# Designs tried in a protein design run: peptides against a protein of PDB entry 6RGO. Part 58

Target 1, 392 residues: chain A of PDB entry 6RGO
Amino acid sequence: MALKLLGFNQDATCFSVISSNKGVTIYNCDPFGKCFELEKSTSNDEELDFLVEMLFSTSLIAVVDKTIGASKRKKLKIVNTKRKATICELTFPHEIMDVIMNRKIICVVLKSDQIFVYDISCMKLLRTIDVRGEKLKSTSKFRNSEAVGDIGVRVSLSTDNNSILCYSSYSKSDKENAPLNDIVVFDALKCIQINVLPAVHQSNIVCIACSPDGMLMATASEKGTIIRVFKTIDTENDEPILVNEFRRGSRPSRISEMKFNHDNTLLACVGESDTIHIFALPVTTTEADANEDDTLQQSSHSLSSSINGLQYISKGLANRFGKIIVSKIPTQSQQRHVAYIKIPENAKYRIGFPKDTTNTIHICGEDGNYLVYSIPRNEVGPCTLVKSNTFD

## One batch from the design tools (peptide; aimed at target 1 S57 R83 I87)

Design b2_p16_8 (made by RFdiffusion4; failed a check: the pose's geometry)
Pose (drawn by RFdiffusion4):
Structure b2_p16_8 (pose): chain A 327 residues (1-135, 151-284, 335-392), chain P 16 residues (1-16)
Amino acid sequence: MALKLLGFNQDATCFSVISSNKGVTIYNCDPFGKCFELEKSTSNDEELDFLVEMLFSTSLIAVVDKTIGASKRKKLKIVNTKRKATICELTFPHEIMDVIMNRKIICVVLKSDQIFVYDISCMKLLRTIDVRGEKIGVRVSLSTDNNSILCYSSYSKSDKENAPLNDIVVFDALKCIQINVLPAVHQSNIVCIACSPDGMLMATASEKGTIIRVFKTIDTENDEPILVNEFRRGSRPSRISEMKFNHDNTLLACVGESDTIHIFALPVTQRHVAYIKIPENAKYRIGFPKDTTNTIHICGEDGNYLVYSIPRNEVGPCTLVKSNTFD
Amino acid sequence: EEEEAEEIIEKLEEES
């Protein structure tokens, strides 16, 4: 099968790719190279490693499952790339759905909507967050920098009226203090959530409305959340998979089950800005590094890695700059 | 950044 299940780094330095053949490879961007290659851990052809989230450019990797079911739901391994050794092996009562890390805080998301928050220096569990215990699946996002700030989608006070709903809750994972609770920002479920690297901004994706809404995160008034802007969906409603924020928070990238990748600018310092054509029935992931604000890195399941440029003052499409091919 | 990650790895090894 195709080389599926791409994972993208926080700093846009490298990306995680599950080669359907054997193990998982991690490439670099500059210079491009085979950064890390995981050995054989397989027994059948279409069984896939699912979840890998990494540090910035370091040797520290978070790895989850190999087998379809032997040791998948209840595993988390912490591995150094230079010496291929497992350090800490944590076990959890449910199936892991997503893992997000940063320099201070490690988050583990379970299928039962439980979020485990760890101080990464000692792996002490800071807090267990019973989201489904209070009231598709929960989508969680986190800031990259320090003062790391956690964002998760929570159900509303209409559980009695119907089973599924999605509001937004802002949480400071550093001090384990809930900062702001946002109301039902959508009339539908929440598909994907992106938080700014500095933790000041947040994006939301709806399945039915397909309109991205941006809210201030922490400095927002206590009385009411502050809405920043909205973005035109295009000609057709489409499911969104992954969104990212620029380092200066002027740019927003959007990807999904669509022919095109949309680029949204920010009035911090309207409908559409930059658009990147994409093959139809293939899936991609997004990133952009800290070095420049004109370069956007693209990861594709077709086997191609592309670097596009952004037009500051033109509504035109992006210009391709650098490319390389996968393995 | 890489140095900090190495220090974290060392501390985890000591605990384990």

Design b2_p16_8_s1 (made by RFdiffusion4, then SolubleMPNN; from b2_p16_8, 6 letters changed; failed a check: the pose's geometry)
Amino acid sequence: EEKEAEEILENLEKLV

Design b2_p16_8_s2 (made by RFdiffusion4, then SolubleMPNN; from b2_p16_8, 6 letters changed; failed a check: the pose's geometry)
Amino acid sequence: LEEEAEKILKKLEELV

Design b2_p16_8_s3 (made by RFdiffusion4, then SolubleMPNN; from b2_p16_8, 7 letters changed; failed a check: the pose's geometry)
Amino acid sequence: VEEEAEKILEELEKLK

Design b2_p16_8_s4 (made by RFdiffusion4, then SolubleMPNN; from b2_p16_8, 5 letters changed; failed a check: the pose's geometry)
Amino acid sequence: LEEEAEKILEKLEELK

## One batch from the design tools (peptide; aimed at target 1 T58 I87)

Design b2_p17_3 (made by RFdiffusion4)
Pose (drawn by RFdiffusion4):
Structure b2_p17_3 (pose): chain A 327 residues (1-135, 151-284, 335-392), chain P 17 residues (1-17)
Amino acid sequence: MALKLLGFNQDATCFSVISSNKGVTIYNCDPFGKCFELEKSTSNDEELDFLVEMLFSTSLIAVVDKTIGASKRKKLKIVNTKRKATICELTFPHEIMDVIMNRKIICVVLKSDQIFVYDISCMKLLRTIDVRGEKIGVRVSLSTDNNSILCYSSYSKSDKENAPLNDIVVFDALKCIQINVLPAVHQSNIVCIACSPDGMLMATASEKGTIIRVFKTIDTENDEPILVNEFRRGSRPSRISEMKFNHDNTLLACVGESDTIHIFALPVTQRHVAYIKIPENAKYRIGFPKDTTNTIHICGEDGNYLVYSIPRNEVGPCTLVKSNTFD
Amino acid sequence: EEKFAEEIIEELEKLSE
């Protein structure tokens, strides 16, 4: 089958790719190279490694499952790339759905909507967050820098009226203090959530409305959350998979089940800005590094890695600059 | 950054012992 289940780094330095053949490879961007290659851990052809989230450019990797079910739901391994050794092997009562890391805080998301927060220096569990215990699945996002700030979708006070709903809660994982609770920002479920690297901004994706809403995160007034801007969906409602924020928080990238990748600018310093054509029934992931604000890195399941440029003052499409092919 | 990650790895190894 195709080389599916791509994962993207925080710092846009490298990307995680599960080669359907054997193990998982991690490439670099500059210079491009085979950075890390995981050995054989397989027994059948279509069984897939699912979840890999990494540090910036380091040797520290978070790896989850290999087998379809033997040791999948209840595993987390911490591996150094230079020596291929497992350090800490944590076990969890449910199935892991997503793992997000940063320099200070490690988050583990379970299928039962439990979020485990760890101080990464000693792996002490800071707090267990029973989201489903209070009231598709929960989508979680996190800031990259320090003062790492956690964002998760929570159910509303209409559980009696119906089973599924999605509001937003802002949480400071550094001090384990809930900062702001946002109301039902959508009339539908939440598909994907992105938080700014500095933790000041947040994006929301709806399945039905397909309109991205941006709210201030922490400095927002206590009385009411502050809405920043909205972005035109295009000609057709489409499911969104992954969104990213630029380092200066002037740009927002959007990818999904669509022909095109949309680029949204920010009025921090309208409907559409830059659009990147994409093959129809193939899936891609997004990133952009810290070095420049004009370069956008693209990861594709077709086997191609592309680097596009951004037009500052033109509403035109992106210009391709550099490309390379996968394995 | 790499040096900081190595320090975390060393602390985790000591704790695992």

Design b2_p17_3_s1 (made by RFdiffusion4, then SolubleMPNN; from b2_p17_3, 7 letters changed)
Fold by OpenDDE base, seed 5:
Structure b2_p17_3_s1 (fold): chain B 392 residues (1-392), chain A 17 residues (1-17)
Amino acid sequence: as target 1 above (392 residues)
Amino acid sequence: LEKEAEEILKKLEKLAK
């Protein structure tokens, strides 16, 4: 049967899949097993397509039926999985492209490059963000979104209650064909723009990850060779703080998903390549005022690789002539992965970090494998397989 | 967390009636 992966929930306790015969299935990771099934609403041999966003391991899910020919691609359903009942239905003016949530907020991304921000507790609309509207006031040409299939607004939301929303925006260039290469950082609770990171890549941003606490964000372009990690809120001299630049590879390959672990020490990426890459982030030692005098010389030789933090200020100078000057960070500052997982060629995989085990990663494939890997701490190398299960 | 989700779902059910 053809499986299509929908992904893990926020804490990697569950994942969702589309089965061509059954519809949507949600699996629990531990103990491994089916916990919910959504039956097909249509008897037709049409290729099923869905969006499913889970509120962690709870009975609350958001569902969009994206199946071709279905007049449902504009409908968001809030479902109680315990009752198998639709509790709320919202209809949008355009097709739903993405849905993300936490305990406070639901964000709905439309094909029109609009983001609808809702209070989950009452489904009250807090904000409509028109990512084109800031540009359309300057240039009347609707890009016919028909020709460039998979390029749209990308979003990521912090899994905490701070509800930091990061989204891709169009650079302010006089060119009719401005790329989606700016990032906006938005407080989804207060409905305030916190920061704008201009021209973080040369091409469209195709993947964004926000850290669980909303303090970091990772970005990748259509090339998928370089991943950039920024602080979301802080600026240095009114410029965005680049924390890390990671090199996934030399060959262009689309990144489909990135995730931080729950303590912001690791960033994983997956996509069209045969390799999941895991990168180490510098532990920002918050100088906790260590007033306690306790002399225990535990000589943990932390391999302080002297990451001379050359703060490469990415001066995305929008030059006076509408040229986006993406500052090229020197290739010498590009870090490699600390760990990796080999996956089958052409297999689509999704990734998740469990909350309680920061050195563990969950992965699942359209090949029907659910795998748990241990991430090496003190060495650069392959992850170790700890547990495997199969699903169909 | 499940209790919070159940409370949200119960509030939404009341608003849809």
Scores: peptide ipSAE 0.427, ipTM 0.912, DockQ to the pose 0.884
OpenDDE base, seeds 1, 2, 3, 4: peptide ipSAE 0.360, 0.288, 0.329, 0.325; ipTM 0.894, 0.874, 0.884, 0.884

Design b2_p17_3_s2 (made by RFdiffusion4, then SolubleMPNN; from b2_p17_3, 8 letters changed)
Fold by OpenDDE base, seed 5:
Structure b2_p17_3_s2 (fold): chain B 392 residues (1-392), chain A 17 residues (1-17)
Amino acid sequence: as target 1 above (392 residues)
Amino acid sequence: LEEEAEKILEKLEKLAK
């Protein structure tokens, strides 16, 4: 049967899949097993397509039926999985492209490049963000979004209650064809723009990950060769703080998903390549005022690889001529992965970090494998397979 | 967390009627 992966929930306790014969299935990771099934509403041999966003491991899910020919691609359903019932239905003016949630907020991304921000507790609309609206006042040309199927607004939301929303925006260039290469950082609770990161890549941003606490953001372009990590809120001299630049590879390959672990020490990426890459982030030692005098010389030789933190301020100078000058960070400052997982060629995989085990990663494939890997701490190398299960 | 989700779902069910 053809499986299509929808992904893990926020804490990697569950993942969702589409089965051509069954519809949507949600699996629990530990103990491994089916916890919910949503039957297909259509008897037709149409290729099933869905969006499913889970509120962690709870009975609350958001569902969009994206099946071709279905008049449902504009409908968001809030479903109670315990009751197997639709509790709320919202209809949008355009097709739903993405849905993300946390304990406070649901964000709905439309094909119109609009983001609808809702209070989950009452489904009250807090904000409509029109990502084109700032640009449409200057250029009346609707890009016929027909020709470039998979380029749209990308979003990521912090899994905490701070509800930091990061989204891709169009650079302020006089060119009719401005790329989606700016990032906006938005407080989804207060409905305030916190920061704007201009021209973080040369091409459209195709993947964004926000850290669980909303303090960090990772970005990748259509090339998928370089991943950039920024602080979301802080600025240095009114410029975005680049924390890390990671090199996934030399060959262009689309990144489909990135995730931080729960303590912001690791960033994983997956996509069209045969390799999941895991990168180490510098531990920002918050100088907790260590007023306590306790002399225990635990000589943990932390291999302080002297990452001379050359803060390469990415001066994305939009110069006077509308040329986006993406400052090229020197290739010498590009870090490699600390760990990796080999996956089958052409297999689509999704990734998740469990909350309680920061050195563990969950992965699942359209090949029907659910795998748990241990991430090496003190060495650069392959992850170790700890547990495997199969699903169909 | 489940109790919070159940309270949300009950509130939404009451608002949809």
Scores: peptide ipSAE 0.556, ipTM 0.942, DockQ to the pose 0.882
OpenDDE base, seeds 1, 2, 3, 4: peptide ipSAE 0.361, 0.401, 0.389, 0.397; ipTM 0.896, 0.907, 0.901, 0.905

Design b2_p17_3_s3 (made by RFdiffusion4, then SolubleMPNN; from b2_p17_3, 9 letters changed)
Fold by OpenDDE base, seed 5:
Structure b2_p17_3_s3 (fold): chain B 392 residues (1-392), chain A 17 residues (1-17)
Amino acid sequence: as target 1 above (392 residues)
Amino acid sequence: LEEEAEEILKKLEELAK
């Protein structure tokens, strides 16, 4: 049967898949097993397509039926999985491209490059963000969205209650064909723009990940060779703080998903390549005022790889002539992965970090494998397979 | 978490009536 992966929930306790015969299935990770099935609403041999966003391991899910020919691609359903009932249905003016949620907020991304921000507790619309409207006030030409395939607004939301929303925006260039290479950081609760990161890549941003606490954001372009990690809120000299630049590879390859672990020490990426890459982030030692005098010389030889923190301020100077100058960070500052997982060629995989085990990663494939890997702490190398299960 | 989601779900069910 053809499986299509939808992904893990926020804490990697569950994942969702589309089965061509059954519809949507949600699996629990531990103990491994089916916990919910959404039956096909249509008897037709049409290729099923869905969006499913889970609220952690709870009975609340958001569902969009994206199946071709279905008049449902504009409808968001909030479903109680315990009752198998639709509680709320919202209809949008355009096709739904993405849905993300946490305990406070639902964000709905439309094909029109609009983001609808809702209070989940009452489904009240808090804000409509028009990513094109900010540009259209400057340039009257609607890009016919028909000709540019899978390029749209990308979003990521913090899994905490701070509800930091990061989204891709169009650079302010006089060019009719401005790329989606700016990032906006938005407080989804207060409905306030916190920060704007201009021209973080040369091409369209195709993947964004926000950290669970909303303090970090990772970005990748269509090339997928470089991943950049920024602080979301802080600025240095009115410029965005680049924390890390990671090199996934030399060959262009689309990144489909990135995730931080729950303590912001690791960033994983997956996509069209045969390799999941895991990168180490510098532990920001918050100088907790160590007033306590306790002399225990535990000689943890932390391999302080002297990351000379050359803060390469990415001066995205919008030059006076509308040229986006993406400052090239020197290739010498590009870090490699600390760990990796080999996956089958052309297999689509999804990734998740469990909350309680920061050195464990969950992965699942359209090949029907659910795999748990241990991430090495003190060495650069392959992850170790700890547990495997199969699903169909 | 489940209690918060059940409270949200209950509030949404009450608003849908």
Scores: peptide ipSAE 0.355, ipTM 0.898, DockQ to the pose 0.886
OpenDDE base, seeds 1, 2, 3, 4: peptide ipSAE 0.346, 0.334, 0.345, 0.332; ipTM 0.894, 0.892, 0.893, 0.891

Design b2_p17_3_s4 (made by RFdiffusion4, then SolubleMPNN; from b2_p17_3, 7 letters changed)
Fold by OpenDDE base, seed 5:
Structure b2_p17_3_s4 (fold): chain B 392 residues (1-392), chain A 17 residues (1-17)
Amino acid sequence: as target 1 above (392 residues)
Amino acid sequence: LEEEAEKILENLEKLAE
């Protein structure tokens, strides 16, 4: 059977798949098993396509039927999985490209490069973000989206209640073909833009991940060779703070998904390559006020690999339009993975980090494998397989 | 979390009537 992966929920307790024969299936990770099935509404041998966004492991899901020929590609359904009922339906002017949620907010991304921000508690529209802005009133050039089906606005939302939304935006170049290489950071609750990161890559951004707390953001371009991690809120001298630059590989390869673990110590990436890469983030020692005197010399030999990489914040190349292009960190200061997982060639995989086990990663493949790996703490190497299950 | 989701779903049901 052809399986299509939809992904893990926010805490990696569930994942969703499309089965060509059954429709949408949601699996629980532990104990492993089917927890919900959405049957096909159509008897046709059409290739099924869906968006499914879960509110963690709860009975609330958002569903979009994207099947070709279906008049439903503009409809968001809020479904109660316990009742197997559609509770609310919203219709949009354009096709839905993505849906993301947390406990407070739903964001709906349209093919028109619009983001609709809703209060989940009442489905009240809080904001419509037009990523193209007013400049497109004149150039009705719909990008012939047929040829380059994969270039659109990318979004990521913090899983916490702060509801930090990161989205890709068009650079203010006077060129008709401005790349989607700016990032906007947006408080989705207050409906306020809090930061703008200009020209974080030279090409379109194809993948974004926000940290669970919304304090960090990872970005990857169409090349997928370099991942950049930024602070979302803070600026240094009116410039974006680049925390890390990771090298995934030497060959171009699309990154389909990135995720932070729950404590912002790890960043994982997956895509078209045979390897899931896991990178270590520097623990920002928040100076917890060391008030209490307790002398326990636990010799945690933190392997402080003192990569005193001189942060040569090389002066951003101001482009001809006064926008600073975030300079590449020198290749010598590019960090590599600390851990990896080998996956079958041409198999699409999705990743998730469980909340309670910061050194565990969940992965699932279109090959029907659900796998749990342990991440090595003190060594650079392969992850260890802890648990495996199969699904159809 | 489930109780919060159930309250949201009940509120959305009442707003759709």
Scores: peptide ipSAE 0.602, ipTM 0.952, DockQ to the pose 0.884
OpenDDE base, seeds 1, 2, 3, 4: peptide ipSAE 0.590, 0.568, 0.568, 0.547; ipTM 0.950, 0.947, 0.946, 0.942

Design b2_p17_4 (made by RFdiffusion4)
Pose (drawn by RFdiffusion4):
Structure b2_p17_4 (pose): chain A 327 residues (1-135, 151-284, 335-392), chain P 17 residues (1-17)
Amino acid sequence: MALKLLGFNQDATCFSVISSNKGVTIYNCDPFGKCFELEKSTSNDEELDFLVEMLFSTSLIAVVDKTIGASKRKKLKIVNTKRKATICELTFPHEIMDVIMNRKIICVVLKSDQIFVYDISCMKLLRTIDVRGEKIGVRVSLSTDNNSILCYSSYSKSDKENAPLNDIVVFDALKCIQINVLPAVHQSNIVCIACSPDGMLMATASEKGTIIRVFKTIDTENDEPILVNEFRRGSRPSRISEMKFNHDNTLLACVGESDTIHIFALPVTQRHVAYIKIPENAKYRIGFPKDTTNTIHICGEDGNYLVYSIPRNEVGPCTLVKSNTFD
Amino acid sequence: EEEEIEELKELLEEEEE
């Protein structure tokens, strides 16, 4: 089958790719190279490694499952790339759905909507967050820099009226203090959530409305959450998969089950800005590094890696600059 | 377990440098 299940780095330095053949490879961007290659851990052809989230450019990797079910739901391994050794092997009572890391805090998301927060220096569990214990699945996002700030979707006070709903809660994972609770920002479920690297901004995706809403995160007034802007969906409602924020928080990238990738600018310093054409029934992931604000890195399941440029003052499409092919 | 945590700390210190 195709080389599916791409994962993208925080610093846009490299990307995680599960080659359907054997193991998982991690490439670099500049210069492009085979950075890390995981050996054989397979027994059938279509069984897939699912979840890999990494540090910036380091040897520290978070790896989850290999087998379809033998050791998948309850595993987390911490591996050094230069020596291929497992250091700590944590076990969890449920199935892992997502793992997000940063320089200070490691988050593990379970299928039962439990979020385990760890101080990465000693792997002491800071707090267990019973989201489903209070009231598709929960989508969680996190700031990259320090003062790492956690964002998760929570159910509303209408559990009695119906089973599924999605509001937003802002949480400071550094001090384990809940900062702001946002109301039902959508009339539908939440599909994907992105938080700014500095933790000041947040994006929301709806399944039905397909309109991205941006709220201030922490400095927002206590009385009411502050809405920043909204972005035109286009000609057709489409499901969104992954969104990213620029380092200066001027740009927002959007990708999904669509023909095109949309680029949204920010009035921090309207409907559409830059659009990148994309093959229809193939899936891609997004990133952009810290070095420049004009370059957008693109990861594709078709086997191609592309680097596009952004037009500052033109509403035109992006210009391709560099490209390379996968394995 | 203590030894594994110590190794993890050492690795993190190296990566901070």

Design b2_p17_4_s1 (made by RFdiffusion4, then SolubleMPNN; from b2_p17_4, 7 letters changed)
Fold by OpenDDE base, seed 4:
Structure b2_p17_4_s1 (fold): chain B 392 residues (1-392), chain A 17 residues (1-17)
Amino acid sequence: as target 1 above (392 residues)
Amino acid sequence: MEEALKKLEELLKEEEE
């Protein structure tokens, strides 16, 4: 049977799949089993296509039926899984491309490059973000979304209540074909733009991950060779803070998903390659607890060493080429993965990090495998398989 | 609309237990 993966929920307690014969199925991870099924409405051999976003372990799901007809692709249903009942239905002017949520916010991404931000508690529209409209103020022709293939606005939302939304935006370059290589950081609750990261890649951004706390974001371009990690809110001299630059590989390969673990110590990526890569992030020591009063007197020695010599590279003609964030990170310091998982070639996998176990990763494949891996902390190497289950 | 919102609020409370 053909399976299509929809992904894990925010805490990796559940994952969603489309089965060609059954419709949408949601699986619980522990104990492993089916927790919800949405039956196929039609007996036709039509390829099923759905968006399903689950709110953590709750009975709340957002569903978009994309299988047939332009009308259904514009409808978002909020469903109670325990009652098997639609709570509400929203209709959009354009096809829904993505739906993300947390306990406060639902974001709906349209084929028009619009993001609709809703308060989940009352389904009130808080903001419409027009990613194209910001570009159209700069005379750029409508890219027919069909001619650009799989390149659209990408979004990621923090899983916390701060509701930090990261989205890809068009570069302000006067080029008719400006890439989606800017990132906007948006407070979804206050409906304010809090940061803009210009030209984070040379090509279109195809994958974004926000950390659970919204303090970090990871980005990958259509090349998928380099992953960049930035601070979302903090800036240094009004410039974006690049925390890490990771090398996934030397060959181009699309990254389909990235996830941070819950303590921001790991970043995982999956895509069209035979390998899930896991990268270590530097632990930001929050200098919180240095309140201990230890009065120890020790002496003042004044080592004055005068390392003067950083030459003033001349202020020459900085032409208005948008400052590509030239990674100040030397190309030799591109960190590789600390851990990896081998997956079958041509199998699509999704990834999730459980909240309670920072060294564990959940993965599921269109091959019908649900796998739990332990991540080595003290050595670079393969992850160890801990649990395996199958699903149909 | 009000009954739908009340059902949504009920589901959002199921996470606090």
Scores: peptide ipSAE 0.138, ipTM 0.814, DockQ to the pose 0.732
OpenDDE base, seeds 1, 2, 3, 5: peptide ipSAE 0.126, 0.123, 0.131, 0.058; ipTM 0.807, 0.804, 0.809, 0.772

Design b2_p17_4_s2 (made by RFdiffusion4, then SolubleMPNN; from b2_p17_4, 6 letters changed)
Fold by OpenDDE base, seed 5:
Structure b2_p17_4_s2 (fold): chain B 392 residues (1-392), chain A 17 residues (1-17)
Amino acid sequence: as target 1 above (392 residues)
Amino acid sequence: MEKALEELKKLLEEEEK
């Protein structure tokens, strides 16, 4: 049967899939098994397409039927999985491209490059963000609908209650075809823009991940060769703080998903390549707990990788011709993965980090494999397979 | 409308398993 992966929930306790014959199925990771099934409403041989956003392991899901020919592509359903019942339905002016939520906020991304931000507790609209709005004053030319399929606004939301929203925005270049290469950081609760990171890549941003606490974000372009990690809120001299620059590979390959683990020590990425890459982040010692006891001299040879503070030299030489020269971050600072997982070629995989085990990663494939890997701590190498299950 | 919001509130208060 053709499986289509939808992804893991926020804490990797569940994952969702589309089965061509059954519809949407949610699996529990431990104990492994089906926990919810939404049957297809139609007997048609149409290729099923859905968005499903889960709220942790709760009985709340958001569902969009994206099946071709369905008038439902503009409808968000909030569903109680225990009751198999729709609680509420929202209708949007345009097709829904993405849905993301936490315990406070639900964000709906439209094909119009609008982000609708709701208070989930009452389904009240807090803000409509128009990512095109600064440009729509100049050119009413909708990008030709055919080229819009692959390049749209990307979003990520912190899983905590701070509800930090990161989204891709269009650069301020006077060019009709300005890339989606800026990042905006937004407090979704207060509805305030916190930060803007200009031109974080040369090409369109296709993947964003926010850390669970909202303090970090990872970005990848359509090239998928370099991943950049930034602080979300903090700035140095009004400039964005680049924490890390990771090299996934030398060959272009699309990154479909990135995830931080729950303590911000690891970043994983997956996409069209045969390899899931896991990168180590510097432990930001918050200096706060420096007060307690002196005693245990355990000689942890801290591999002081001198993370020379990568000053993000945004030498945006605005040349007189409106070319934003994206500063080439010095290639010398590019780190490699610390761990990897080999996956079947042409199989789509999704990734998740469980909350309780910071050195474990969950993965699932359109090949019907659910796999749990242990991540090595002290060596660079392959992850070790701990558990394997199959689904249909 | 009220019953749907009450149900929504209860689901948001569900503990993670």
Scores: peptide ipSAE 0.501, ipTM 0.923, DockQ to the pose 0.605
OpenDDE base, seeds 1, 2, 3, 4: peptide ipSAE 0.494, 0.486, 0.491, 0.500; ipTM 0.923, 0.921, 0.923, 0.923

